# Ledger of designs, part 42: peptides against a protein of PDB entry 1EBD

Target 1, 138 residues: chain A of PDB entry 1EBD
Amino acid sequence: KASYEGKVAAEAIAGHPSAVDYVAIPAVVFSDPECASVGYFEQQAKDEGIDVIAAKFPFAANGRALALNDTDGFLKLVVRKEDGVIIGAQIIGPNASDMIAELGLAIEAGMTAEDIALTIHAHPTLGEIAMEAAEVAL

## One batch from the design tools (peptide; made by RFdiffusion4, then SolubleMPNN)

Design b2_p14_8_s1 (from b2_p14_8, 8 letters changed)
Fold by OpenDDE base, seed 4:
Structure b2_p14_8_s1 (fold): chain B 138 residues (1-138), chain A 14 residues (1-14)
Amino acid sequence: as target 1 above (138 residues)
Amino acid sequence: SKWEEYYQLILERA
């Protein structure tokens, strides 16, 4: 966020207006396992009166994670029940810091869980977990 | 879950 804010400021100074009011600003903690979040947390959405589906899929069920022997954690999608739109995502596990970008893109684009579920992900990859979690949300 | 709690703890430390 700080880096992005700096970039926005630099662009503004250069005379190039840019948006700063993004919904999906990621937060990453480079712990072991890594933690990443973008958009709404489940409880945050509930506190705001949004009826959500919290769809979790564990890395223990992901083929690539198993192959890497790195299966701690999960991916959680926070999906608005009314229209299936993804409004948040959290990842705890391998490569969370990079994988969060896909979900950030999905949220900013207003994509649904169905959109992700119908997107073919390479096999076997950690990224498949996003597709799997999306299927859970359907 | 354990990992959800872990996540919160990690964030609190950050």
Scores: peptide ipSAE 0.188, ipTM 0.764, DockQ to the pose 0.033
Fold by OpenDDE base, seed 2:
Structure b2_p14_8_s1 (fold): chain B 138 residues (1-138), chain A 14 residues (1-14)
Amino acid sequence: as target 1 above (138 residues)
Amino acid sequence: SKWEEYYQLILERA
């Protein structure tokens, strides 16, 4: 976020248009396991009166995670029930800091859980967990 | 679960 803010500031100074308020600004904690979040948490959405589905899928059920012997945690999608749009995502687990980018993109683009579920993810990858979680939300 | 607790403590704490 700070890096992006700096970039926006630099572009503004240079006279270029800058969009500052993105819907999906990721937050990452480089802990062990890594933690990453973008968009709404489930409870945040509920507090705002948004009816959501919280779809969770564990790394323990992911083939690549098993192969890496790193199966801690889960991925959670927060999906708006009304239209299936992904409005938040949280990841605790291996490579969460990088994996969150896909979901940030999805949220920013207004994609649905179905969009992610129908997107082919390479096998075996940690990224498949996003697809699996999306399928849970359907 | 422990990971839900971790989820709350690490990500939703701030």
Scores: peptide ipSAE 0.108, ipTM 0.696, DockQ to the pose 0.033
Fold by OpenDDE base, seed 5:
Structure b2_p14_8_s1 (fold): chain B 138 residues (1-138), chain A 14 residues (1-14)
Amino acid sequence: as target 1 above (138 residues)
Amino acid sequence: SKWEEYYQLILERA
C-alpha cells in the first residue's frame, strides 16, 4: 500500500495526478508456514450477505510441494456464486507470501475462478495450486 | 477480527 501510494504521489508530482483506489490489499504473515490473504475471507463475505463458494486445495496434493517435502497448508479461494468472480483468497503454506500476488492480480482484475482454472500453470510448481483450487470452485 | 480469521486459517490447516 505504501509503495503504491508512493508511486501515485510521484506521478502527481510529475504532473500526472491519479487517484488511490484499492480493490484488494494483500496481507502477509512471514511465519512458518507463511500466511497470506487478499480480499474477503469466507466468513466476511457471509457476514455481508454474499453467497460464496470456498474452494480449498491442499499443498499435500501439489506436485511441487511434495517434491519439496513441504506440504503443510492449503490455498482457499472465496468465489462469489452469482458470477464466479474471485473476491478473496488465502494461502497458508510454502511461498504463500509470493504466491498471493497472482491472486491479488486476479481479484483486482475482477477475474473468475474459470479464468484461473483455464490459465496454464507450469508443472510442477507451487503456483499451480491456484489453478487446482479454481477448478474446485467450478 | 482479521486476526481471528487468521487463527481460523491456522486451525483449518490441521
Scores: peptide ipSAE 0.341, ipTM 0.848, DockQ to the pose 0.027
Fold by OpenDDE base, seed 1:
Formats: C-alpha cells, sequence, structure tokens
Structure b2_p14_8_s1 (fold): chain B 138 residues (1-138), chain A 14 residues (1-14)
C-alpha cells in the first residue's frame, strides 16, 4: 500500500495522471509459517451480510508441501455464493507471501472460483493449492 | 486457534 501510494504520488508530481484504487490490497506477515491475506476474511463478509463459501485446502494435502516437509497451514478462498466471484483469500503456510499475488490478481480481475479451478497449475507446486481450494468452492 | 491469531496479525498489519 505504501509503495503503491508512493508511486502514485511520484507520478502525480511528474504530471502523469494517476489514482489510488484500493480493490485488493495484500497484507503479509513474514512469520513462520508466513501469513498472507487479500480481500475479505470470511467473517468480514458475513458481518456485511454477504453470503459466502469458505473453501479451505490444507498444505498437508499438497504434494510440494509434503516434499518440502512444510505442511503446516492452509489456503482459504472466500467466494461470494451468488456469482462465484472470489472476494477474499488467506494463506498460512510455505511461501504465503508470494503465493498471495495470484489470488490478488484473481480478485482484482473479478474472477470466479471456477476460473482458478480451470487454470492449470504446475505439479507439484505449492501454488496448485489455489486450484484445489477453488475446486472445493465448486 | 493459533491460525485465528495469525489472521489477527494480518489484520493488524494491514
Amino acid sequence: as target 1 above (138 residues)
Amino acid sequence: SKWEEYYQLILERA
């Protein structure tokens, strides 16, 4: 957020039109395991009256996580039931700080769980957990 | 759970 705001400010000073539009701002905690989030948490959505599906998939069931012997945690997708659009995502586990970018992109683009489920992810990778969680939401 | 604590950390970080 701060970096993005800085870029916008710099562009404005340079005379280039720019705007700050916070749609899906990621938040990362560089703990062990790492934590990352973008968009709505499940409870936030519920508090606002949004009917959501919370689709969760554990790293313990991810091939790459098993190979790395780092299986703590999970990925959670928060999916709006009415249209299947992903409105939030949380990752607690290996490489969460980098993996959140895919989900940020999906939310920014207004993608559905089906979009991610139908996106082929390399095997075995940590990233394919997003596809697995998306399948849970279907 | 400890995972909920992590979620709170994320919220505080944002």
Scores: peptide ipSAE 0.232, ipTM 0.786, DockQ to the pose 0.040

Design b2_p14_8_s2 (from b2_p14_8, 8 letters changed)
Fold by OpenDDE base, seed 3:
Structure b2_p14_8_s2 (fold): chain B 138 residues (1-138), chain A 14 residues (1-14)
Amino acid sequence: as target 1 above (138 residues)
Amino acid sequence: SAWARYEQLILARA
């Protein structure tokens, strides 16, 4: 966020056109396990009157996590019920800090849970947990 | 829960 804001500010000061603000800014806690979030938390959406599906899938059921013996945590998608659009995501578990980028992209692009569910993810990988959570939302 | 604690940490950093 700070890096992006600095770039935008520099371009504005120089009198050049600036990029549009991003909708979804990721937040990461580099703990063990790592935690990452982008977009709405479930309760935030509910507080704003958005009817959502909270789709959760545990790393304990992820093949790569099992192979790594690192199965703590889960991925949660916050999906707007009206149209299936992903409006938030939270990850606690292995490689959460990097994995959040896929979901940030999905939110910025206005993708649905179906879009993620239909995206082929290699097996076994940590990343396929996003696909699994998306399927839960369907 | 552990997740609830982490959620607060994430929100604090956002």
Scores: peptide ipSAE 0.077, ipTM 0.685, DockQ to the pose 0.040
Fold by OpenDDE base, seed 5:
Structure b2_p14_8_s2 (fold): chain B 138 residues (1-138), chain A 14 residues (1-14)
Amino acid sequence: as target 1 above (138 residues)
Amino acid sequence: SAWARYEQLILARA
């Protein structure tokens, strides 16, 4: 966030007018396993009256995670039922700190679970778990 | 739960 705001300010000063405009700020805990989140938690959405689907997929079912013998945790998508738009995501597991970026992008772009489900992810990769979780949400 | 702890950590850092 701070880096983004600084970039916007620098660009504006350099003659490229812009404004800070973001929906989701990622939060990362560099623990073992790593934890990352962006957008709504399931309960937060419910508390605000948003009807959501919480779609969870475990790393224990991910081919790359199995190959790495690092299968703790899961990815959870928080999907708005009304339109299928992803409004939040949480990851506990390998490479969570980097993997959250895809989901941050998805949220900022207003993508749906279907969008991610239909996006081919390389095999085998940890990133496939996002696609798998999206399929759960369908 | 482990997840509950992590959720609190994430929220605290947000």
Scores: peptide ipSAE 0.063, ipTM 0.668, DockQ to the pose 0.037
Fold by OpenDDE base, seed 4:
Formats: C-alpha cells, sequence, structure tokens
Structure b2_p14_8_s2 (fold): chain B 138 residues (1-138), chain A 14 residues (1-14)
C-alpha cells in the first residue's frame, strides 16, 4: 500500500496522471507459513450483506506442495454467489506472498471463478491451487 | 485456531 502510494506520487511529480485505487491491495505476512490476502475476507463480505461462497483448497492436495514437503495451509477464494465474481482471496502456505498476485489481478479484472478454473496452470506447480480452488467454487 | 490467528495478522497489516 505504501509503495503503491509512493508510485502514484512519483508519477504525479513526473507529470503523469495517476489515481490511488484501493480495490485490491494485497497484504502479506512473511511468516512460516506465509500468509497473504487480497480483497474481501469471507466475514467482511458477509458483514456487508454479500452472499459469498468461500472455496477452500488445501496445499496438502497440491502435487507441488507434496513434492516440496510443504503442505501446511490452504488457498481460499471468496466468490460472490450472484455472478461468480472473485472478490477476495487468502493464501496460507508456500509461496503465498508471490501467488497472491494472480488473484489480485483476477479481482482487479473482475474475473469469475470460472475464468480461473478454465485457465490452465502448469503441472505440477503451487499455482495450480488457484485453479483447484476456483473449481471448488463452481 | 492457528489459521484464525494468521487471518488476524493479515487484517492488522492491511
Amino acid sequence: as target 1 above (138 residues)
Amino acid sequence: SAWARYEQLILARA
């Protein structure tokens, strides 16, 4: 967030129009396992009256995580039931701090769980977990 | 739970 705000300020100083957009600002905790989040948490959505599906997929079921012997945690997609749009995501597990970017992009672009589910992810990768969680949401 | 604690940590950093 602070880095993004700094970039906006720098662009403004450089004469480029820019606006601060806090729609999908990621938050990361570099713990073991790593934790990352973008957009709505499930309860936040519910508190705002949004009917959501919380689609959860464990790293214990991810081939690459198994190969790495690092299977703690999960990926959770918060999907709006009405239209299947992804409005939030949380990752606890290996490479969460980097993997959150895909989901940030998805949220910013207004993508649905189906969009992610239909996107082929390389096998075997940690990133497949996003696809798997998206399939759960369908 | 541990997961709940992690979620709170994320929220605190947001």
Scores: peptide ipSAE 0.073, ipTM 0.679, DockQ to the pose 0.040
Fold by OpenDDE base, seed 2:
Structure b2_p14_8_s2 (fold): chain B 138 residues (1-138), chain A 14 residues (1-14)
Amino acid sequence: as target 1 above (138 residues)
Amino acid sequence: SAWARYEQLILARA
């Protein structure tokens, strides 16, 4: 957040109009396991009257996580029911700090769960968890 | 829960 805000400020000073948009600003806790989030939490969406699907997929069901013997945690997608658009994501698990980037991109671009579900992810990778969670949300 | 604790940490950073 701070680095992004700094970039926006620098651009503004340079005469390039820009705005701070927090919709796809990731938040990361570099704990063990790592935790990362972007966009809405499920309860935040509900509090704002947004009807959502919260789709969860565990690392324990992922081939790469099993191979790494690092299977703690899960990925959660928060999907707006009306149109299937991804509006939030949370990850607790290995490499969460890097995995959140794909979902930040998806949210920023207004992608749907279907878009992610239909995106081929390399096998075996931790990234497949995003695809699996998206499929759950369909 | 552990997840709830993480959520609070994330929200605190937002």
Scores: peptide ipSAE 0.052, ipTM 0.662, DockQ to the pose 0.041

Design b2_p14_8_s3 (from b2_p14_8, 7 letters changed)
Fold by OpenDDE base, seed 4:
Structure b2_p14_8_s3 (fold): chain B 138 residues (1-138), chain A 14 residues (1-14)
Amino acid sequence: as target 1 above (138 residues)
Amino acid sequence: SAWERFYQLILARA
């Protein structure tokens, strides 16, 4: 569980960042657990009429998180249903502040959930959660 | 807003 409030570090919070219209800019809160977001939130996408899959995978199901005894939180991928392209991601949990970069890259590159699902992540790592969430979105 | 909801989630967890 979270134990304290953290500081907010954001490249930009103005408006509602869109992976379609704008460069994906990460936002991070260095709380415990850490929180990070890039691209669309699920509701933002829905508000814009984008049909999305919100693929959520808990750290409680991640081997490395279990080994670290730090299993609070989740990773959520926001995937456009039409083409499977990742348009947003949120992470609450261990190492969220660093892990968000992979997903930011994926969004900027127009990668699909399948792309990440097929990317082998080292075992056991926190990063595997991205692969797991991507598989959920398939 | 989505950001507000996100931040409230963080605050609630803190």
Scores: peptide ipSAE 0.085, ipTM 0.685, DockQ to the pose 0.056
Fold by OpenDDE base, seed 5:
Structure b2_p14_8_s3 (fold): chain B 138 residues (1-138), chain A 14 residues (1-14)
Amino acid sequence: as target 1 above (138 residues)
Amino acid sequence: SAWERFYQLILARA
């Protein structure tokens, strides 16, 4: 966020109109396992009256996680039922700090769970778990 | 649960 705001400020100083406008700000905790989140938590959405699907998939069922013997945690997608749009995501597990970027992009772009489910992810990879969670949401 | 505590940590750093 600070880096993004700094870029906006630099562009403004250079005479290029720009504004800070984002739907979601990622948050990362570099713990073991790593934790990452972007957008809504399930309960936050519900508290705001948004009808959501919480689609959860465990790293214990991910091929790459198994191969790495690092299977603690899960990925959770928060999907708006009305239109299938992803409005939040949480990851606790291996490489969560980097993996959250794909989902941040998806949220900012207004993508649906179907969009992610239909996106081919390399096999076996940790990132493949996003596709698996998206399939759960369908 | 431990996972719930992690969610709170994430929220605090957002």
Scores: peptide ipSAE 0.060, ipTM 0.677, DockQ to the pose 0.038
Fold by OpenDDE base, seed 3:
Structure b2_p14_8_s3 (fold): chain B 138 residues (1-138), chain A 14 residues (1-14)
Amino acid sequence: as target 1 above (138 residues)
Amino acid sequence: SAWERFYQLILARA
């Protein structure tokens, strides 16, 4: 695990997008706020000629984040326009390191933004921000 | 690069 994390960190620091090598492997930085990414970055997708929607939703608009007074950051979904499939996600904010797992699963399974939007997330939770961002992508 | 921008966000917030 440490070796894996070290490699991911090294690639990130070196400016190499891990998404090229590991589409569904998350990269996490346990900073404050936490940062997490899985799959394509928006610009990375564009550079490869993929037409994408970047759907962004701020933690400042998330009920649980507000209740926790921890509203810095956002969740971004990178959605392929052609078929609505989620191909990437980035989270900067509270509990990003854990919440990225849902989106990693979605990407690995080839799910669409609609799939996430139609999945009921408990309210109020930090995790429902994924649902909110997915709705933005629709 | 994408990671560079991502890390700049981290550095700005850390």
Scores: peptide ipSAE 0.068, ipTM 0.682, DockQ to the pose 0.039
Fold by OpenDDE base, seed 1:
Structure b2_p14_8_s3 (fold): chain B 138 residues (1-138), chain A 14 residues (1-14)
Amino acid sequence: as target 1 above (138 residues)
Amino acid sequence: SAWERFYQLILARA
């Protein structure tokens, strides 16, 4: 049911890309696995001439995800190379709908990948994946 | 578009 609802929502949004400012607003699909995005996609940034690092980390390498037996997907950070500022993030995986909030906050605050990498995340948690992805971006 | 590609990823795995 949740997967079906997510599919319907995704199709509706995809069919009306100009309905709202999707760059500034987090987008969440409550599918299985969940999907979420905030800020720039990698290709959007590149199309605008922004040099970015796309740092990707899989849930298959996250301890909590393994414990939950829910390891499908990944987290991707879009980091501006010039100053290391996080300008976008995408998550496909467990609890993506809630995890996107941390990254939305980071983007709005103008935080860098280093900021997240140096932020201690509780162990074991899904949120650690953000820290791991941030480390990849360094 | 980037969003369209993202939504296709969603549709593919949902």
Scores: peptide ipSAE 0.048, ipTM 0.667, DockQ to the pose 0.048; fails the geometry check

Design b2_p14_8_s4 (from b2_p14_8, 7 letters changed)
Fold by OpenDDE base, seed 1:
Structure b2_p14_8_s4 (fold): chain B 138 residues (1-138), chain A 14 residues (1-14)
Amino acid sequence: as target 1 above (138 residues)
Amino acid sequence: SAWDRYYELILARA
């Protein structure tokens, strides 16, 4: 966030208009396991009256995580029931800090769970867990 | 749960 705001400020000073957009700002904790979030938490959405599906998939069921012997945690997608649009995501587990970027992109682009479910992810990768969670949301 | 604590950490940084 701070880096993004700094970039916007620098661009403004340089005469290139830009705005700070706080939509889908990722939050990362570089712990072990890593923890990352973008968009709505399930409870936040519910508190705002948004009917959501919370689709969770464990790293214990991910082939790459098993191969790495790093299977703690899960990925959770927060999907708006009305239209299937992904409005939030949380990851606790291996490479969460990097994996959150895919989901940030999806949220920014207004993608649905179906979009991710239909996106081919390389095998075996940690990223496949996003596809699996998306399938749960369908 | 332990995972709930991680959620709280995320919220603190958000």
Scores: peptide ipSAE 0.065, ipTM 0.670, DockQ to the pose 0.040
Fold by OpenDDE base, seed 5:
Structure b2_p14_8_s4 (fold): chain B 138 residues (1-138), chain A 14 residues (1-14)
Amino acid sequence: as target 1 above (138 residues)
Amino acid sequence: SAWDRYYELILARA
């Protein structure tokens, strides 16, 4: 966050106006298991009057997580019902701090759950859980 | 739940 704000400030000084968008700023806790979030939490969206689908998929059902014997936690997608656009994501589990980047990209690009569901993810990988959660949202 | 506490931690760092 601080690094991003610094970049925005530097660009403004250089004559390139930019705005800070906190919606897609990732938050990471390097705990065990790791925690990561970007965009809306389910309740935040509801409090703002956004009708959402909360699509959750557990690492206990992910092939790579099973192979690694690291199956605690889940991935949750917060999907706007009106158009299927992903507006938030939370990950608790292995490699959450790195995996959140894919979902941050998806949110910034205005992608839908269907877009992620139709994106081929290598099998078996931890990242595949994003595709599985997206399928739940459909 | 334990996971709910993790959500709170994430919110605190956002």
Scores: peptide ipSAE 0.047, ipTM 0.652, DockQ to the pose 0.040
Fold by OpenDDE base, seed 2:
Order: C-alpha cells, then sequence, then structure tokens
Structure b2_p14_8_s4 (fold): chain B 138 residues (1-138), chain A 14 residues (1-14)
C-alpha cells in the first residue's frame, strides 16, 4: 500500500495524474509461516450481510508443500454465493506473501471461483492450493 | 484448531 501510494504520488508530481485504488490491497506478515490477506475476511463479509462460501484448503494436502516438508497452514477463499465472485482470500503458509498476488489479481478482476478452478496451475506447486480451494467453493 | 486461532489473529490485525 505504501509503495503504491508512493508511486501514485510520484506519477502525479511528474504530470501523470493517478488515483489511489484501495481495492484488493494485500496485507502480508512475514512470519513463519507467512500470513497474507486480500479483500474480505469471512466474518467481515457476513457482518456486511454478504452471503459467502468460505472455502479452505490445507497446505498439508498439497504435493509441493509435502515435498518441501512445509505443510503448516491453509488457504481460504471468501466467495460470494450469489455469483461465485471471489471477494477475499487469506493464506497462512509457505510463500503466502507471493501466492496472495494471484488472488489479489482475481479479486481485482472480478473473477469467480470457477475461473480459478479452471485455470491450469503448474504441478507440483504451492499455487495449486488456490485452484483446490476454488474447487471446494464450487 | 490452532490454525483457526491464527487466522483469527490475522483478522484482529486487519
Amino acid sequence: as target 1 above (138 residues)
Amino acid sequence: SAWDRYYELILARA
């Protein structure tokens, strides 16, 4: 967020007006395991009256995580039931700080869980967890 | 679970 705001400010100063877009701003905690979030948490959505599916998939069920012997945590997708659109994602686990980018993109683009589920992810990768969680949401 | 609690901690920080 800070980096993005700085970029916007620099561009504005350079004569290229830009508005700060706070939609789908990721938050990352570089702990062990890493934590990352973008968009709605499940409870936040519920508090706003949004009917959601919280689809959770553990790293322990991911082949790459197993191969790395780093299986702590999970990925959670928050999907709006009405239209299947992904409105939030949280990741606790290896490489969460990088994995969150895909989901931030998905949220920003208004993609559905089906979109992610039908996207081919390289095998074996941690990124497959996003696909698996999306399938859970279907 | 422990990870659910961790998730809640993340939520609290958000």
Scores: peptide ipSAE 0.055, ipTM 0.662, DockQ to the pose 0.033
Fold by OpenDDE base, seed 4:
Structure b2_p14_8_s4 (fold): chain B 138 residues (1-138), chain A 14 residues (1-14)
Amino acid sequence: as target 1 above (138 residues)
Amino acid sequence: SAWDRYYELILARA
């Protein structure tokens, strides 16, 4: 967030108008396992009266995670029930810090769980977990 | 699960 804000400011100073968009700014903790979040947490959505599906998929069920012997944690998608739009995501597990970017993109683009579920992810990859979680949300 | 508890900790700090 701070880096993004600084970049926006630098661009503005350089004569390129820009604005800070806080819709889907990721937060990452480089712990072991890593954790990352973007958009709404489930409870935040509920507190705002948004009816959501919290679709959770464990790394223990991900082929690449198994192959890496790193199966701790899960990916959670927060999906608005009304239209299936992804409004938040949290990842605890391997490569969470990088994987969160796909979900940030999805949120920014207003994509649905179906969009991700129908997107073919390379096999075997950790990234498949996003697809799996999206399928859970359907 | 332990991970659910960890999730809650993250949520509390969010």
Scores: peptide ipSAE 0.056, ipTM 0.660, DockQ to the pose 0.033

## One batch from the design tools (peptide; made by RFdiffusion4, then SolubleMPNN)

Design b2_p15_1_s1 (from b2_p15_1, 5 letters changed)
Fold by OpenDDE base, seed 5:
Structure b2_p15_1_s1 (fold): chain B 138 residues (1-138), chain A 15 residues (1-15)
Amino acid sequence: as target 1 above (138 residues)
Amino acid sequence: SATLEKLRRRHEERR
């Protein structure tokens, strides 16, 4: 966020009007396991009266995580039930800090769980867990 | 929510 704000400021100084209007700001903790979040948490959505599906998939069921012997944690998608739009995501596990970017993109683009479920992810990769969680939401 | 309305709009625009 701070880096992007710096870019916007530089562009404005250069005479190119720019605005920061992101829906989803990622939060990352480089712990072991790593933690990453973007958009709504399940409980936050519920507290706002949003009917959501919380789709969870464990790294213990991911082929790449197994191969790496790093299977702690899960990915959770928070999906608005009305239209299937992804409104949040949380990752606890291997490479969470990088993997959250895909989900940030999905949220900002107004994608649905179906959009991710129907996107082919390379096998075996940690990234497949996003597809698997999206399938749970269907 | 303004955020949710923005997401809905972006979804509709993409479809």
Scores: peptide ipSAE 0.248, ipTM 0.848, DockQ to the pose 0.820
Fold by OpenDDE base, seed 3:
Structure b2_p15_1_s1 (fold): chain B 138 residues (1-138), chain A 15 residues (1-15)
Amino acid sequence: as target 1 above (138 residues)
Amino acid sequence: SATLEKLRRRHEERR
């Protein structure tokens, strides 16, 4: 967020209209476990009257997390029910700070839970949890 | 919201 804000400020100073109003600005906390978020939280969507599916999958059920003995936390997708579009994602767990980028891309591209579910992820990987959470949302 | 409208538009444009 701070880096993006700095870039927007630099563009504004240069007289370029910030033509890129990003929908999904990631927020990361480098705690143990790491926390990352992009787009809507479930409660934020509900407060705006959006009917959502909150699809949650635990790292305790992820093969790579088990192999690494680092299974705390989960991935949550926030999916709009009317069209299946991903509008938010939260990750608490191993490598959350890097893994949030895939979901940020999905949100910015207007992807659905089905798009993620039908994307082949390498097995076993931490990133595979995104596919598992997307399947929960179907 | 403007955010939701953008997401909808991007989804429709991708179809």
Scores: peptide ipSAE 0.263, ipTM 0.850, DockQ to the pose 0.868
Fold by OpenDDE base, seed 2:
Structure b2_p15_1_s1 (fold): chain B 138 residues (1-138), chain A 15 residues (1-15)
Amino acid sequence: as target 1 above (138 residues)
Amino acid sequence: SATLEKLRRRHEERR
């Protein structure tokens, strides 16, 4: 976030058009378990009158998380019902700080839950949780 | 919001 805002500020100072898009800016807390978020929280979307699906998948149901003996937490996708576009994601669990990047990309690119659900993820990986949560949102 | 409209546009452009 700070790096992104710094780039925007530098561009503005240089007289170039720039915009800050806070929906696609990730936030990470390197706790145990890690916490990461990008885009809308479910309640934020509801407060703005957006009809959403909140799809949740637990780390306890993931083969890699089981193999690592680190199964606390979940991934939540916030999906706009109208068109299936992903508008937010939250992750609490192992490697959340890195896993959030895939979802930030998905949001910024205007991807749907279907796009992620139909993407083959390697097995077993923590990344499969994004695919599983996307399937829940369908 | 302008952001949601941008996301909607990008979604449609990818279809």
Scores: peptide ipSAE 0.222, ipTM 0.829, DockQ to the pose 0.653
Fold by OpenDDE base, seed 4:
Parts: structure tokens; sequence; C-alpha cells
Structure b2_p15_1_s1 (fold): chain B 138 residues (1-138), chain A 15 residues (1-15)
């Protein structure tokens, strides 16, 4: 976000209109376990009257996480029930800071849970958890 | 929400 804001500021100073409007700005805390979020939290969506599915999948059920002996946490997808569009995601667990980028892309592109569920993820990988959570949302 | 409308639009454009 800070980097993006810097670009917008530079463009404004240069007299160029900033036409870039992102929907999904990631927030990351490099703790152990890492925490990452993009888009809506479940409660934020509910507070705005959005009917959502909160699809949660634990790292304890992820093959790569098991192999790494790092199984704390989960991935949560926040999916709008009306059309299956992903509107938010939260990850608490291994490599959350990098894994959130896939979900940021999905949100920005207007993808559905089905789009992720139908995307083959390599096995075993941490990223596979996104596919598993997406399947839960179906 | 303008954000949700943008997401819906982008979704529809991809179909």
Amino acid sequence: as target 1 above (138 residues)
Amino acid sequence: SATLEKLRRRHEERR
C-alpha cells in the first residue's frame, strides 16, 4: 500500500491522473505464524449486509504443511453467495505473506470460488490450500 | 458498495 501510494503521489506531482484503482490491497504481518489479509473480512461483509460464505480450510489438513511440520492456522475465503465471487481472504499460517497474492489476483480479476477450485495446484504445496478452501465454498 | 460493483462488473466481463 505504501509503495502504491508513493506511485500515486509521484504521478499527481507530475500532473498525470492516476487511473489505477485497486480493489484488493493486501495487509501482511510477518509474525510466526504469518498473517495476511486481502479484501473483506467475514464480519465486515456481514456488517454491510452482504450475504457471504466463509470457507475455511486448516493447514493441518494440507500435505505440504504436514511435511514441513508447520500446520498452525488456516485459510479463509469470503465468498459472496449471490454469484460466488471472492470478495476477501485471510491466511494465518506458513508463507501467508506470499500466498495472499494469488487471492489478491483472484479478487482483482473478479474470480469466483469455482475458478480457484478448477485451477490445478501442484501437490503437495501450501498454495493447494486455496483450492481446498474454494472447494469448501462450492 | 462501489468495490463490490467493480468486482461484479469484472466478473461479468470475464464470462
Scores: peptide ipSAE 0.273, ipTM 0.860, DockQ to the pose 0.807

